# Designs tried in a protein design run: peptides against a protein of PDB entry 3C66. Part 47

Target 1, 189 residues: chain A of PDB entry 3C66
Amino acid sequence: KSWANLFEKNDFFFRYKFYLEITAYTRGSDEQHLKWSGLVESKVRLLVMKLEVLAGIKIAHPFTKPFESSYCCPTEDDYEMIQDKYGSHKTETALNALKLVTDENKEEESIKDAPKAYLSTMYIGLDFNIENKKEKVDIHIPCTEFVNLCRSFNEDYGDHKVFNLALRFVKGYDLPDEVFDENEKRPSK

## One batch from the design tools (peptide; aimed at target 1 L20 Y86)

Design b2_p26_2_s1 (made by RFdiffusion4, then SolubleMPNN; from b2_p26_2, 11 letters changed)
Fold by OpenDDE base, seed 5:
Structure b2_p26_2_s1 (fold): chain B 189 residues (1-189), chain A 26 residues (1-26)
Amino acid sequence: as target 1 above (189 residues)
Amino acid sequence: SSQLTLTEISKKKIKEAGIILPEDFD
């Protein structure tokens, strides 16, 4: 399959056994989120380059488009819950306790002026060199460097009450439902 | 296997969580 086909949604989320999820969180305005998520997205290619040079990583392929979602988020506890539960099929059902903002409901009085958490998620498909079962792959260093790079860009991004960034390592069978179409079967274990 | 999450709030957990073990590939 050509590299071009790997950037199609349906091929990408079935192609790899492992994924790295990069989520930018904002509890604030849409404008704040647009700036923060745009910065994070602009740096993903640098993370990919750092992952590709690791001896234990055979392939690191980014999905080209972010996944966008937003929730009514009235409390700091709700914001912590979103960050804890989002990004895994095993835990994402906890998000059903919050009101998902959609194009259909965004103008409702109870939603329009409510505090919101915004999420933008980028995905990297990973293939590992398994030939040496003793080889440990440590992605901590490049991931930490990436977080520091994003946070150091502007002092305002140091406010963890507003801006957060998470990197989550996930198996293909535990990807969030958002990456699959309604008619697609989730990958098996 | 538990999902590995890297968050700024838990820098100490990040060092332990950033390691992919051979058992995760089976």
Scores: peptide ipSAE 0.127, ipTM 0.720, DockQ to the pose 0.192
OpenDDE base, seeds 1, 2, 3, 4: peptide ipSAE 0.134, 0.036, 0.098, 0.045; ipTM 0.726, 0.662, 0.680, 0.639; seeds 1, 4 fail the geometry check

Design b2_p26_2_s2 (made by RFdiffusion4, then SolubleMPNN; from b2_p26_2, 11 letters changed)
Fold by OpenDDE base, seed 3:
Structure b2_p26_2_s2 (fold): chain B 189 residues (1-189), chain A 26 residues (1-26)
Amino acid sequence: as target 1 above (189 residues)
Amino acid sequence: SSQLTLTPISLEKIKEAGIIEPSDFD
């Protein structure tokens, strides 16, 4: 990885106070996830355009690459837990109860044939118009439209047992550990 | 008429995102 690519990544997750996380979840095959996450990723630009026209939003800047992870997910309850706990530093430690799939362990018999939950997460950095601090910014409408757009693309994506989509508004200090390098200090409050 | 079945967006999965309050900036 070039020094430039590392620097650009590190700057992005320190540049904004606020982020919108877009996570595509799949409890199924890698092929199912690739199709679902690829669809979601392809629509992020439309969400950005809808966010940029909101009076309270000064900048909506998408990060260029998704973050990918997968967990052994034997039950529906585990899948709900992943969806509940993922995307916040405050709650992500609960995911340590599940086995993270890695390149090192993926060929282990206990992992290879296990049901898996796949995650692909896109980040949008948000800058707000400070002068309008008195006005509420409602991002629920564009986020809802985005979810509808993704879910309506194929009837199979209506199956919430397999395919899920979450949007989370987070502060920079509460971003998941995955966005920082091992020696990086989290943004302070 | 292709009814866009607005599958009820699990609004449950737009976590913490909806309304950004002035207090969120403090």
Scores: peptide ipSAE 0.037, ipTM 0.598, DockQ to the pose 0.350
OpenDDE base, seeds 1, 2, 4, 5: peptide ipSAE 0.030, 0.049, 0.036, 0.027; ipTM 0.655, 0.633, 0.677, 0.624; seeds 2, 4, 5 fail the geometry check

Design b2_p26_2_s3 (made by RFdiffusion4, then SolubleMPNN; from b2_p26_2, 10 letters changed)
Fold by OpenDDE base, seed 1:
Structure b2_p26_2_s3 (fold): chain B 189 residues (1-189), chain A 26 residues (1-26)
Amino acid sequence: as target 1 above (189 residues)
Amino acid sequence: SSQLTLTEISKKKIKEAGIINAEDFD
């Protein structure tokens, strides 16, 4: 399949058995999130390059578009909950306890001035050169280097109350609902 | 860092210094 097909959402999230999710979190202003997520997104290609050179990784392809969402986030506990539950179909239903900010509701008085958590998520599809289940792949180094690269860019990004970054390894059947269209059936186990 | 099997990797969330949370995605 041509590189052009990687831009089609429908093919990308069905193509791989495994994905790496990269989520930038911001509990603060939209401007803060724009800067933070933009930085993270700008570094994803470097992570891909580091993953591609690992012997156990056959393919590492980034999806080009970030997935963006925001929630009313009144407390630090809510922010921790978002970071815990987001990124897996198995756990994402817990996010229904929070108010999702939409274009339709963003001007409501209860939402407009409320503290918000912003999320931007990038996806990398992974194919592995693993023939035996006993074979191991070490992604710790490239992932750690990526996190350090993002966090070290600005001292402000050291504030974990505001800025967070998570990498989650997920199977295709456990991808968040956000990656599928309403009429799409998620991959089976 | 220790190499992980696919099974171990698939059950872990990575932050900062590495894996901080484990979930069963099966």
Scores: peptide ipSAE 0.030, ipTM 0.703, DockQ to the pose 0.101
OpenDDE base, seeds 2, 3, 4, 5: peptide ipSAE 0.029, 0.026, 0.027, 0.028; ipTM 0.665, 0.657, 0.680, 0.643; seeds 2, 3, 4 fail the geometry check

Design b2_p26_2_s4 (made by RFdiffusion4, then SolubleMPNN; from b2_p26_2, 7 letters changed)
Fold by OpenDDE base, seed 5:
Structure b2_p26_2_s4 (fold): chain B 189 residues (1-189), chain A 26 residues (1-26)
Amino acid sequence: as target 1 above (189 residues)
Amino acid sequence: SPFLTLTEISKKKIKEAGIIEASEFD
């Protein structure tokens, strides 16, 4: 259980009880998303550093690689739905209403030129120093500072119709399906 | 700044500066 091993997918998503998901959303071009998600990803280490020094956090361990997905997203309502439902196994089934873009279908006429929402998600495994749920930990400040840091980098990133950034606290048993292989069993409560 | 319990944190999503939204996960 070395730190190096925890950067492997199969070890990482079974190691912690709690995870912080950082998702960069882009409803626009692939080029726009590459710039936006690249910026967000480059700042994750700074967030980790801020989390590690909190008294209530024992460990904050980032997974090194992002998870990428994209959907056909014809309306703003669809974009809001994606942002609302993505990141939890309990709610992610709502995404089945949208067409997932894959390497196999991206050249289809109905998909190639369609409006798209791009998602890049980073994960941080968390271990806490608290023994019960009544003890308090404040991650709001470092998370808010992280969002502001990313948004303020370029004026273009202030356009919420195109660029969005969300952080979600998730228990291991409610991680999205994307983090597990088809033959892997989801963690239990 | 408000301190959050693990229960509160696990049911919230932070989308924008200072904005915490309720989530559906337990």
Scores: peptide ipSAE 0.033, ipTM 0.695, DockQ to the pose 0.100
OpenDDE base, seeds 1, 2, 3, 4: peptide ipSAE 0.026, 0.038, 0.029, 0.027; ipTM 0.649, 0.732, 0.677, 0.680; seeds 2, 3 fail the geometry check

Design b2_p26_3 (made by RFdiffusion4)
Pose (drawn by RFdiffusion4):
Structure b2_p26_3 (pose): chain A 189 residues (1-189), chain P 26 residues (1-26)
Amino acid sequence: as target 1 above (189 residues)
Amino acid sequence: FSGEPAITDKEMERLYEQTTSIIPED
């Protein structure tokens, strides 16, 4: 074999059938999003611990990098549709109605200056100890406990017209395009 | 400050629906 093989990119977004995504939103400024997403990102490891001790959870595997994007966001209505539509491949297409900030256009006049909404998503891949028969598995409490941990007593993130946090349980075939690079086809049926 | 989390009611409801009824595949 060769040294190139050892350094082959991991296949995180193909190896699990289930993912938990944690998303921090900011309809505000760059530094408002830096602090906000920074706080949320700092708590994600705790959710891994809370989840992984559960009977039923075989593994809660965090990816090493948040997925970031921002859109020009004129209206409150837009910010809301971003929250609604972002996160699933079935629905993320509706985001094409808004201008996405890219490597090419981040420097353009009508974009550099425009108000923006910011996204920061972390992925926890899940695998399960499948109990007995096909049964429901409830991981709600550790998810809400994680939400309650996303707070600061010296910084108010209470204005939801600005700051938001969301979590999704998304199957592998339904992961957002952003997680697969130019090479990779996405998982199927 | 109160230290309250920044999650909307709609996001909490959606979270409840997605986290209470997970059915793993074989």

Design b2_p26_3_s1 (made by RFdiffusion4, then SolubleMPNN; from b2_p26_3, 12 letters changed)
Fold by OpenDDE base, seed 5:
Structure b2_p26_3_s1 (fold): chain B 189 residues (1-189), chain A 26 residues (1-26)
Amino acid sequence: as target 1 above (189 residues)
Amino acid sequence: FSGKPPITKKQLERMKKEFTNIIPEE
């Protein structure tokens, strides 16, 4: 099956038990975010290649499209909260305390001129080569190298007040709601 | 380069904890 067939949204988030979630955060302008997220997205293929050669990884398949969201983010504490709570179904309800920016509300005076946090999230589906249920897999090195690669690309990306990058290991039943369509049932445990 | 490390100590420790010795359990 061609890589192209793996990118049909409908099956991707049901196909794997485990996902690596990669989120680029920007508290600044949309232009800053576009450059930052574009850089991160361009490097995901390198991470996939590094994961695929690990003995414990059978399959690492990237989803081709990022998920985009933005929130009104008036304080640094709000920005830290977003980074802490985003990316898991268990914790994402805490984000309801913030105003989600939508096409319908983006022109409201209270939203238009407000500081914003932008999020771009990429997913990698993981299948593990586990013969014995007790086999351990370590993906720390390639993940850390990926973060270092992205943040070291430009000196500006070292500013943690503006630019952040987080990776999360997520189970299929704990994926954020945004990855499912309204008519899709979340995977059960 | 006297600059801040690209990854914070806090983030590095979190990643070590999360991504080291993963046991894929159902």
Scores: peptide ipSAE 0.439, ipTM 0.847, DockQ to the pose 0.524
OpenDDE base, seeds 1, 2, 3, 4: peptide ipSAE 0.426, 0.428, 0.438, 0.430; ipTM 0.842, 0.842, 0.848, 0.844

Design b2_p26_3_s2 (made by RFdiffusion4, then SolubleMPNN; from b2_p26_3, 12 letters changed)
Fold by OpenDDE base, seed 3:
Structure b2_p26_3_s2 (fold): chain B 189 residues (1-189), chain A 26 residues (1-26)
Amino acid sequence: as target 1 above (189 residues)
Amino acid sequence: FSGKPPITEKQLKRMKEEFTNIIPEE
């Protein structure tokens, strides 16, 4: 059975209780972001492979498409705030203090020439092979190796003022609103 | 070699805290 049929968008964010969120951040040009996010995306399969071999991981299933967003980001503090607050429903409301760039507003003079932070977010659905509810899983090593791999690929990606990469462990009920359609109800706890 | 490590100490600490000893049923 073709893996392609399992990627019906509609059920992915309801299928798993746990997700690994991978966000590539760029405070710079769209071109810089496309290169950076494209690199990160290209390496996600390697992370999946590393997760799948862990005894506590039953399934690591990547979502095939990134979620793209951009914000007006006039300061480094705003960029740090984005990185701190993005990626969970609990904290994403803090981003309302920033101007989201949309197709409707992107041509406004105040937005067009403004510094921007670009975000590309990939998701991996996780199913755990835990017989005992008290068993702990450690995914620190493969996650760290992944970040090191991406950041070391090009010297330019070592500039934390421009390029960042964060991984977040997110519960299904705490996924960002962007992963759900307007008519979809967020998973309950 | 920009002498900065690919991962900052702050990020490394956060990742260790988040990704070590995950209890999925909590």
Scores: peptide ipSAE 0.459, ipTM 0.855, DockQ to the pose 0.518
OpenDDE base, seeds 1, 2, 4, 5: peptide ipSAE 0.439, 0.448, 0.443, 0.445; ipTM 0.847, 0.849, 0.849, 0.849

Design b2_p26_3_s3 (made by RFdiffusion4, then SolubleMPNN; from b2_p26_3, 11 letters changed)
Fold by OpenDDE base, seed 3:
Structure b2_p26_3_s3 (fold): chain B 189 residues (1-189), chain A 26 residues (1-26)
Amino acid sequence: as target 1 above (189 residues)
Amino acid sequence: FSGKPAITEKQLERMKKEFTNIIPEE
């Protein structure tokens, strides 16, 4: 069965029970975000390689396309809220307090010149090689190394007021709504 | 120039909590 079928969006987010989300955040210009997210995206393959060699990981499969979103982000508290709430279906409803930037509204005066937070999210599907339900897997080291690698690449990326990078372990039933089409039923528990 | 760690302690602790001892149960 061709690898091509694995890259159908719909199959990817139903195929795995567990996902690692990698989100690059930028509170600044679109240009700053493009550089930052592009860097992060370019390093995801290194994280995958490090995950694949872990004894508890059977498969680490990256989704090839990032998910892009942006919000009006007038305050630093809003930016912290975005970073706290984004990436889980359970918590993402809190983002409704912020204005999502869309192609339809981006030219509105209240949005055009407003401070924005940009988000680019990459997903890695995970399959675990655990025989006993009690076996534990630790992916802390490769994840931390990845964050350090990205944030240390340029001195500017050390500014947490502008640039952030978060990794989140998410169950398939708790993936953000953005990964599903309107007519797709979310995976059940 | 005390190079600020690329990752904050808060983030490191969160990651440690989340990514250490993962039990892949539904």
Scores: peptide ipSAE 0.421, ipTM 0.839, DockQ to the pose 0.500
OpenDDE base, seeds 1, 2, 4, 5: peptide ipSAE 0.405, 0.400, 0.408, 0.410; ipTM 0.832, 0.830, 0.833, 0.834

Design b2_p26_3_s4 (made by RFdiffusion4, then SolubleMPNN; from b2_p26_3, 12 letters changed)
Fold by OpenDDE base, seed 3:
Structure b2_p26_3_s4 (fold): chain B 189 residues (1-189), chain A 26 residues (1-26)
Amino acid sequence: as target 1 above (189 residues)
Amino acid sequence: FSGKPPITEKQLERMKKEFTNIIPEE
């Protein structure tokens, strides 16, 4: 059965209880972000392979498309706030203090020339091979190796003022709103 | 080599805290 049929968008964010979220951040140009996010995206398969071989991981399934967003980001503090608050339903409301760049507002003079933070977010659905609810899984090593791999690929990506990469372990009920359509009900606990 | 590690110490600690000893509970 073609892997392609498993990627029907509609059920991916309901299929798993747990997700690994991978966000590439860029405070700079769109071109810088495209290069950075493209690199990160290209390496996600390597992370999946490393996760799949862990005894506690039954399935690591990547979602094929990134989620793209951008915010007006006038300060470094705003950029740190974005990185702290983005990626969970519980905290994403704090981003309402920033101006989201949309197709409708991108041509406004106040937005067009403003510093921006660009975000590209990839998701990996996780199923755990835990017979006993008390068994612990450690995914620190493959996650750290992944970040090191991406950040070390080009010297420019070592500039944390411009380029950042964060991984987050997220429960299905705490996924960001962006992954659901307007008519979709968020998974319950 | 810009002498900065690819991962900051702060990020590394956060990742260790988040990704070590995960209990997949609802």
Scores: peptide ipSAE 0.434, ipTM 0.847, DockQ to the pose 0.519
OpenDDE base, seeds 1, 2, 4, 5: peptide ipSAE 0.415, 0.419, 0.418, 0.427; ipTM 0.838, 0.839, 0.839, 0.842

Design b2_p26_4 (made by RFdiffusion4)
Pose (drawn by RFdiffusion4):
Structure b2_p26_4 (pose): chain A 189 residues (1-189), chain P 26 residues (1-26)
Amino acid sequence: as target 1 above (189 residues)
Amino acid sequence: EPEVYIGNEKGYSDNVYYTLYDYDYD
């Protein structure tokens, strides 16, 4: 074989059928989002620990990089539809109604200056110890405990017209396009 | 495959608003 093979990109978003995504939102400034998403990102490893000790959880595998994006966001209504629609491939198409900040347009006048909403998403890939028959697996408590850990006593993230946090359980075929690069086809049925 | 439940709810915590989304099973 060759050195090029050793350095082949990982296949994180294909190897698991289930993913838990943790999303920090900011309808505010760049630095408001830096602090906010920075806090949330600092707690994600704790969710891995809380999840992985559970009977039923075979592995909770965090990806190494947050997925980031921002949209021009004039109205409160927009910020809300972003939270609603972002995260699933079935629904992320509705985000096309808003202008996405890109490599090409980040420097444009009507974009550089426009109010923005910011997203930062981390993925925990899940695999399961399938119990007995087809049964429901409840991982609610560690998820809410994680949410309660996303706090600061010297920084108020209470204004939800500005700061928001969301978690989604998303099957592999339904992952957002952003996680697959230009080469990769997405998982199927 | 098992059905996974993470809450499917929203609310206020100590310092932030949150939303949990369960997968929509057929």

Design b2_p26_4_s1 (made by RFdiffusion4, then SolubleMPNN; from b2_p26_4, 13 letters changed)
Fold by OpenDDE base, seed 1:
Structure b2_p26_4_s1 (fold): chain B 189 residues (1-189), chain A 26 residues (1-26)
Amino acid sequence: as target 1 above (189 residues)
Amino acid sequence: EPIISIGNTEGDSENIHYRLFDYEYE
């Protein structure tokens, strides 16, 4: 499908009932993350193509810009927690236990040289063409193929202590706060 | 609404580590 219907932020996160979140995680340097997240982002179009041909999927539209965040991440347990809790409004409050890196605090001595987890998140809005309400749409295969494609690109990306990749299927009302402006109301259930 | 499945998985497939979070249908 033509991506001519590029949605701006003001409409994209209210247009669909369902979204697929793709998050690249890096516990390492900013340089490592730039390479990893850049690779993942470059392959999103291939995932979209695979989703669009599935029966029951009417539309798969990627949001053009990734969302970036980083946390101080001193332990492996913290890294696991980030991967488990990020990407859902229901669970993202658990991340408040970690120090979010911001432009205001990034130069502080306690933050500047601390171990960090970097996150880059891409969003795909999904619309479904389901005649029967009981019909199921399975997107496991294209998602797994996408992960394999990204991870197999370079042997270094096999190190899951550093590089990770998650795909999360979410409803619009459960999108992370980061996708909404302060003046925007979150979609209701 | 349709039931959408991604297959909730945490671990390795073909020695590739990944996480898939399935849709919680209500």
Scores: peptide ipSAE 0.186, ipTM 0.744, DockQ to the pose 0.655
OpenDDE base, seeds 2, 3, 4, 5: peptide ipSAE 0.167, 0.202, 0.100, 0.207; ipTM 0.740, 0.758, 0.648, 0.748; seeds 2, 3, 5 fail the geometry check

Design b2_p26_4_s2 (made by RFdiffusion4, then SolubleMPNN; from b2_p26_4, 14 letters changed)
Fold by OpenDDE base, seed 5:
Structure b2_p26_4_s2 (fold): chain B 189 residues (1-189), chain A 26 residues (1-26)
Amino acid sequence: as target 1 above (189 residues)
Amino acid sequence: EPIISIGNTSGMSSNIHYRLFDEEYE
């Protein structure tokens, strides 16, 4: 099967036991988010290249499209909560306390002019080549270099009240609901 | 299972640049 076929959603979120989630957060305008998330997304390929050359990593496979969402975010505490709870099935139910912005509700008076947090999430499927079960694979260095590359691109991105990044390592059974269709069953433990 | 680490600290860590959610799996 060609590498190109693996970039399709069809079985991507069932294919790997482990995933790395890269989320760009913006508490500001949609224009600000477009620039920030676009930059982050453009650098993901560089992170993949750095991961692939690590001895313990057999495969680092990016999903081609980001997942987009936005919430009404009236306070800094709400923004902190979003960053803490998003990206894991175990914790994502806490986001139900916030109003999700949709195409159906975006023109409502209470939503249209409200402060918003925007999220763009990229996924990398990971397969490990570990001969010894006790071997530790540390991806801290390439992840840190990736973040520094993104943050240093523009001085405006130094404002962490507006622009943030998060990297989360998750198992397939703990992926957020957004990656599955309504008719798809979540992977079991 | 292999032990995988994203950061120096397990769990959630934050600095001036980013957040790490580091779950180690055995």
Scores: peptide ipSAE 0.360, ipTM 0.805, DockQ to the pose 0.448
OpenDDE base, seeds 1, 2, 3, 4: peptide ipSAE 0.352, 0.275, 0.035, 0.190; ipTM 0.801, 0.787, 0.644, 0.773; seed 4 fails the geometry check

Design b2_p26_4_s3 (made by RFdiffusion4, then SolubleMPNN; from b2_p26_4, 14 letters changed)
Fold by OpenDDE base, seed 4:
Structure b2_p26_4_s3 (fold): chain B 189 residues (1-189), chain A 26 residues (1-26)
Amino acid sequence: as target 1 above (189 residues)
Amino acid sequence: DPIISIGNTSGMSENIHYRLFDYEYE
């Protein structure tokens, strides 16, 4: 199947057992996040290319659209928590302690003027050419190279108090709720 | 399932801050 057939949300998050999540974080302005996330998103194709050439990887298919969210983030500790807990169904409930910014509430004074953390997440579906459970695939190198590429693009992106980047390897059943519609059943183990 | 590793890392490497999360093995 071509990548084009997988760019619709419809079955993308049910198609693979494994996913790589790439999340760009910004604790700052919307404009800062737009630039940072845009850069990260623009480099995802390069990561895909690096993954595809690994012997153990059969398929690396990016989902075309990012998932975007933002939280009121008054403290650095809150920002740390977001980075630690986001991206896994197991841990994402911790984010309920923070105020999610929505179109309905964004104009509230307490939210409008609050410091915010912005998140943009890209997903790559992965299929492996490994049948033996004893075989190992290490994607550490491509991932770190990707991070270096993004972070080194502009010196401003070295400020980890503002700009952050995380890559999370997850199973389909542990994908965040955001990728599923209300009527969709989460994949089972 | 094959053993897939991204390498659990959070911190600075070569003056670059990043976070990598592995999945939990069954």
Scores: peptide ipSAE 0.342, ipTM 0.822, DockQ to the pose 0.646
OpenDDE base, seeds 1, 2, 3, 5: peptide ipSAE 0.250, 0.328, 0.208, 0.218; ipTM 0.782, 0.820, 0.767, 0.768; seed 3 fails the geometry check

Design b2_p26_4_s4 (made by RFdiffusion4, then SolubleMPNN; from b2_p26_4, 12 letters changed)
Fold by OpenDDE base, seed 1:
Structure b2_p26_4_s4 (fold): chain B 189 residues (1-189), chain A 26 residues (1-26)
Amino acid sequence: as target 1 above (189 residues)
Amino acid sequence: EPIIDIGNTSGMSDNIHYRLFDYEYE
């Protein structure tokens, strides 16, 4: 399928057995996050190109829109917890210990002035070559190059207390709840 | 169905989760 066919959510999160999640984290201002996440998103196409040439990977298709969320994040430990738990259905329930920022509560004084962690997540669906009975795929090189490309753009992005970037390989049945509509059943194991 | 074994590792600049996987088609 062409990239144009993947602009709509439709069945994208049911089409592949495996996904690569790319999450940009920012503990700081909304302005800082917009710049950081915008940079990361602008480079995803380069990562896709590098993944497609790996042996064993037949298709790497990006979903075109990011998923956005933010939490009240009063401590560095909370920020580490978010980075550890986000991106997997198995672990995402731990985030319930934090206050999710919503359109309904964002103007409350206790939330408005609180430190925030912002998240922007891009998804790449992966398909494999069936012709190879046994294949070893190492995505370390393209992923490391991608991280270095993003981090090297501005020296400020080297501050891990503020800016972080994670890549997670996830099975379809373990995708976060955010990718499914309320009426959709997640893929089975 | 294909069997896929996934490894997790830390990247140089940031964490890379499940950087390595092996798969077999039976």
Scores: peptide ipSAE 0.032, ipTM 0.669, DockQ to the pose 0.175
OpenDDE base, seeds 2, 3, 4, 5: peptide ipSAE 0.028, 0.030, 0.034, 0.035; ipTM 0.636, 0.662, 0.672, 0.670; seeds 2, 4, 5 fail the geometry check

Design b2_p26_5 (made by RFdiffusion4)
Pose (drawn by RFdiffusion4):
Structure b2_p26_5 (pose): chain A 189 residues (1-189), chain P 26 residues (1-26)
Amino acid sequence: as target 1 above (189 residues)
Amino acid sequence: EDEVNEKLILANGNEILEDNGAWAVL
């Protein structure tokens, strides 16, 4: 074999059938999002610990990089549809109604100056100890405990017209396009 | 087919704004 093989990109978004995504939203400024997403990102490892000790959870595997994007966001209505529609491949298409900030357009006049909404998503891939028969697996408490941990006593993130946090349980075939690069086809049926 | 609750929790730094549970049927 060759050195090129050792350095082949990992296949994180193909190896699991289930993913937990944690999303920090900011309809505000760049630094408001830096602090906010920074806080949330600092707690994600704790969710891994809380999840992984559970009977039923075989592994809770965090990816190493947050997925980041921002959209021009004029109205409160837009910020809300972003939260509603973002996260699933079934629904992320609705985001095309808003202008996405890219490598090419981040420098343009009507974009550089426009109010923006910011997203930062982390993925925890899940694998399960499948109990007995087809049964429901409840991981609600560790998820809410994680949410309660996303706080600061010296910084108010209470204005939800600005700051928001969301979690999704998304099957592999339904992961957002952003996680697969220009080479990779997405998982199927 | 397996089932999951897609939309789990919406919250901010102070409170949970919407809670739909976090679960999967496997």

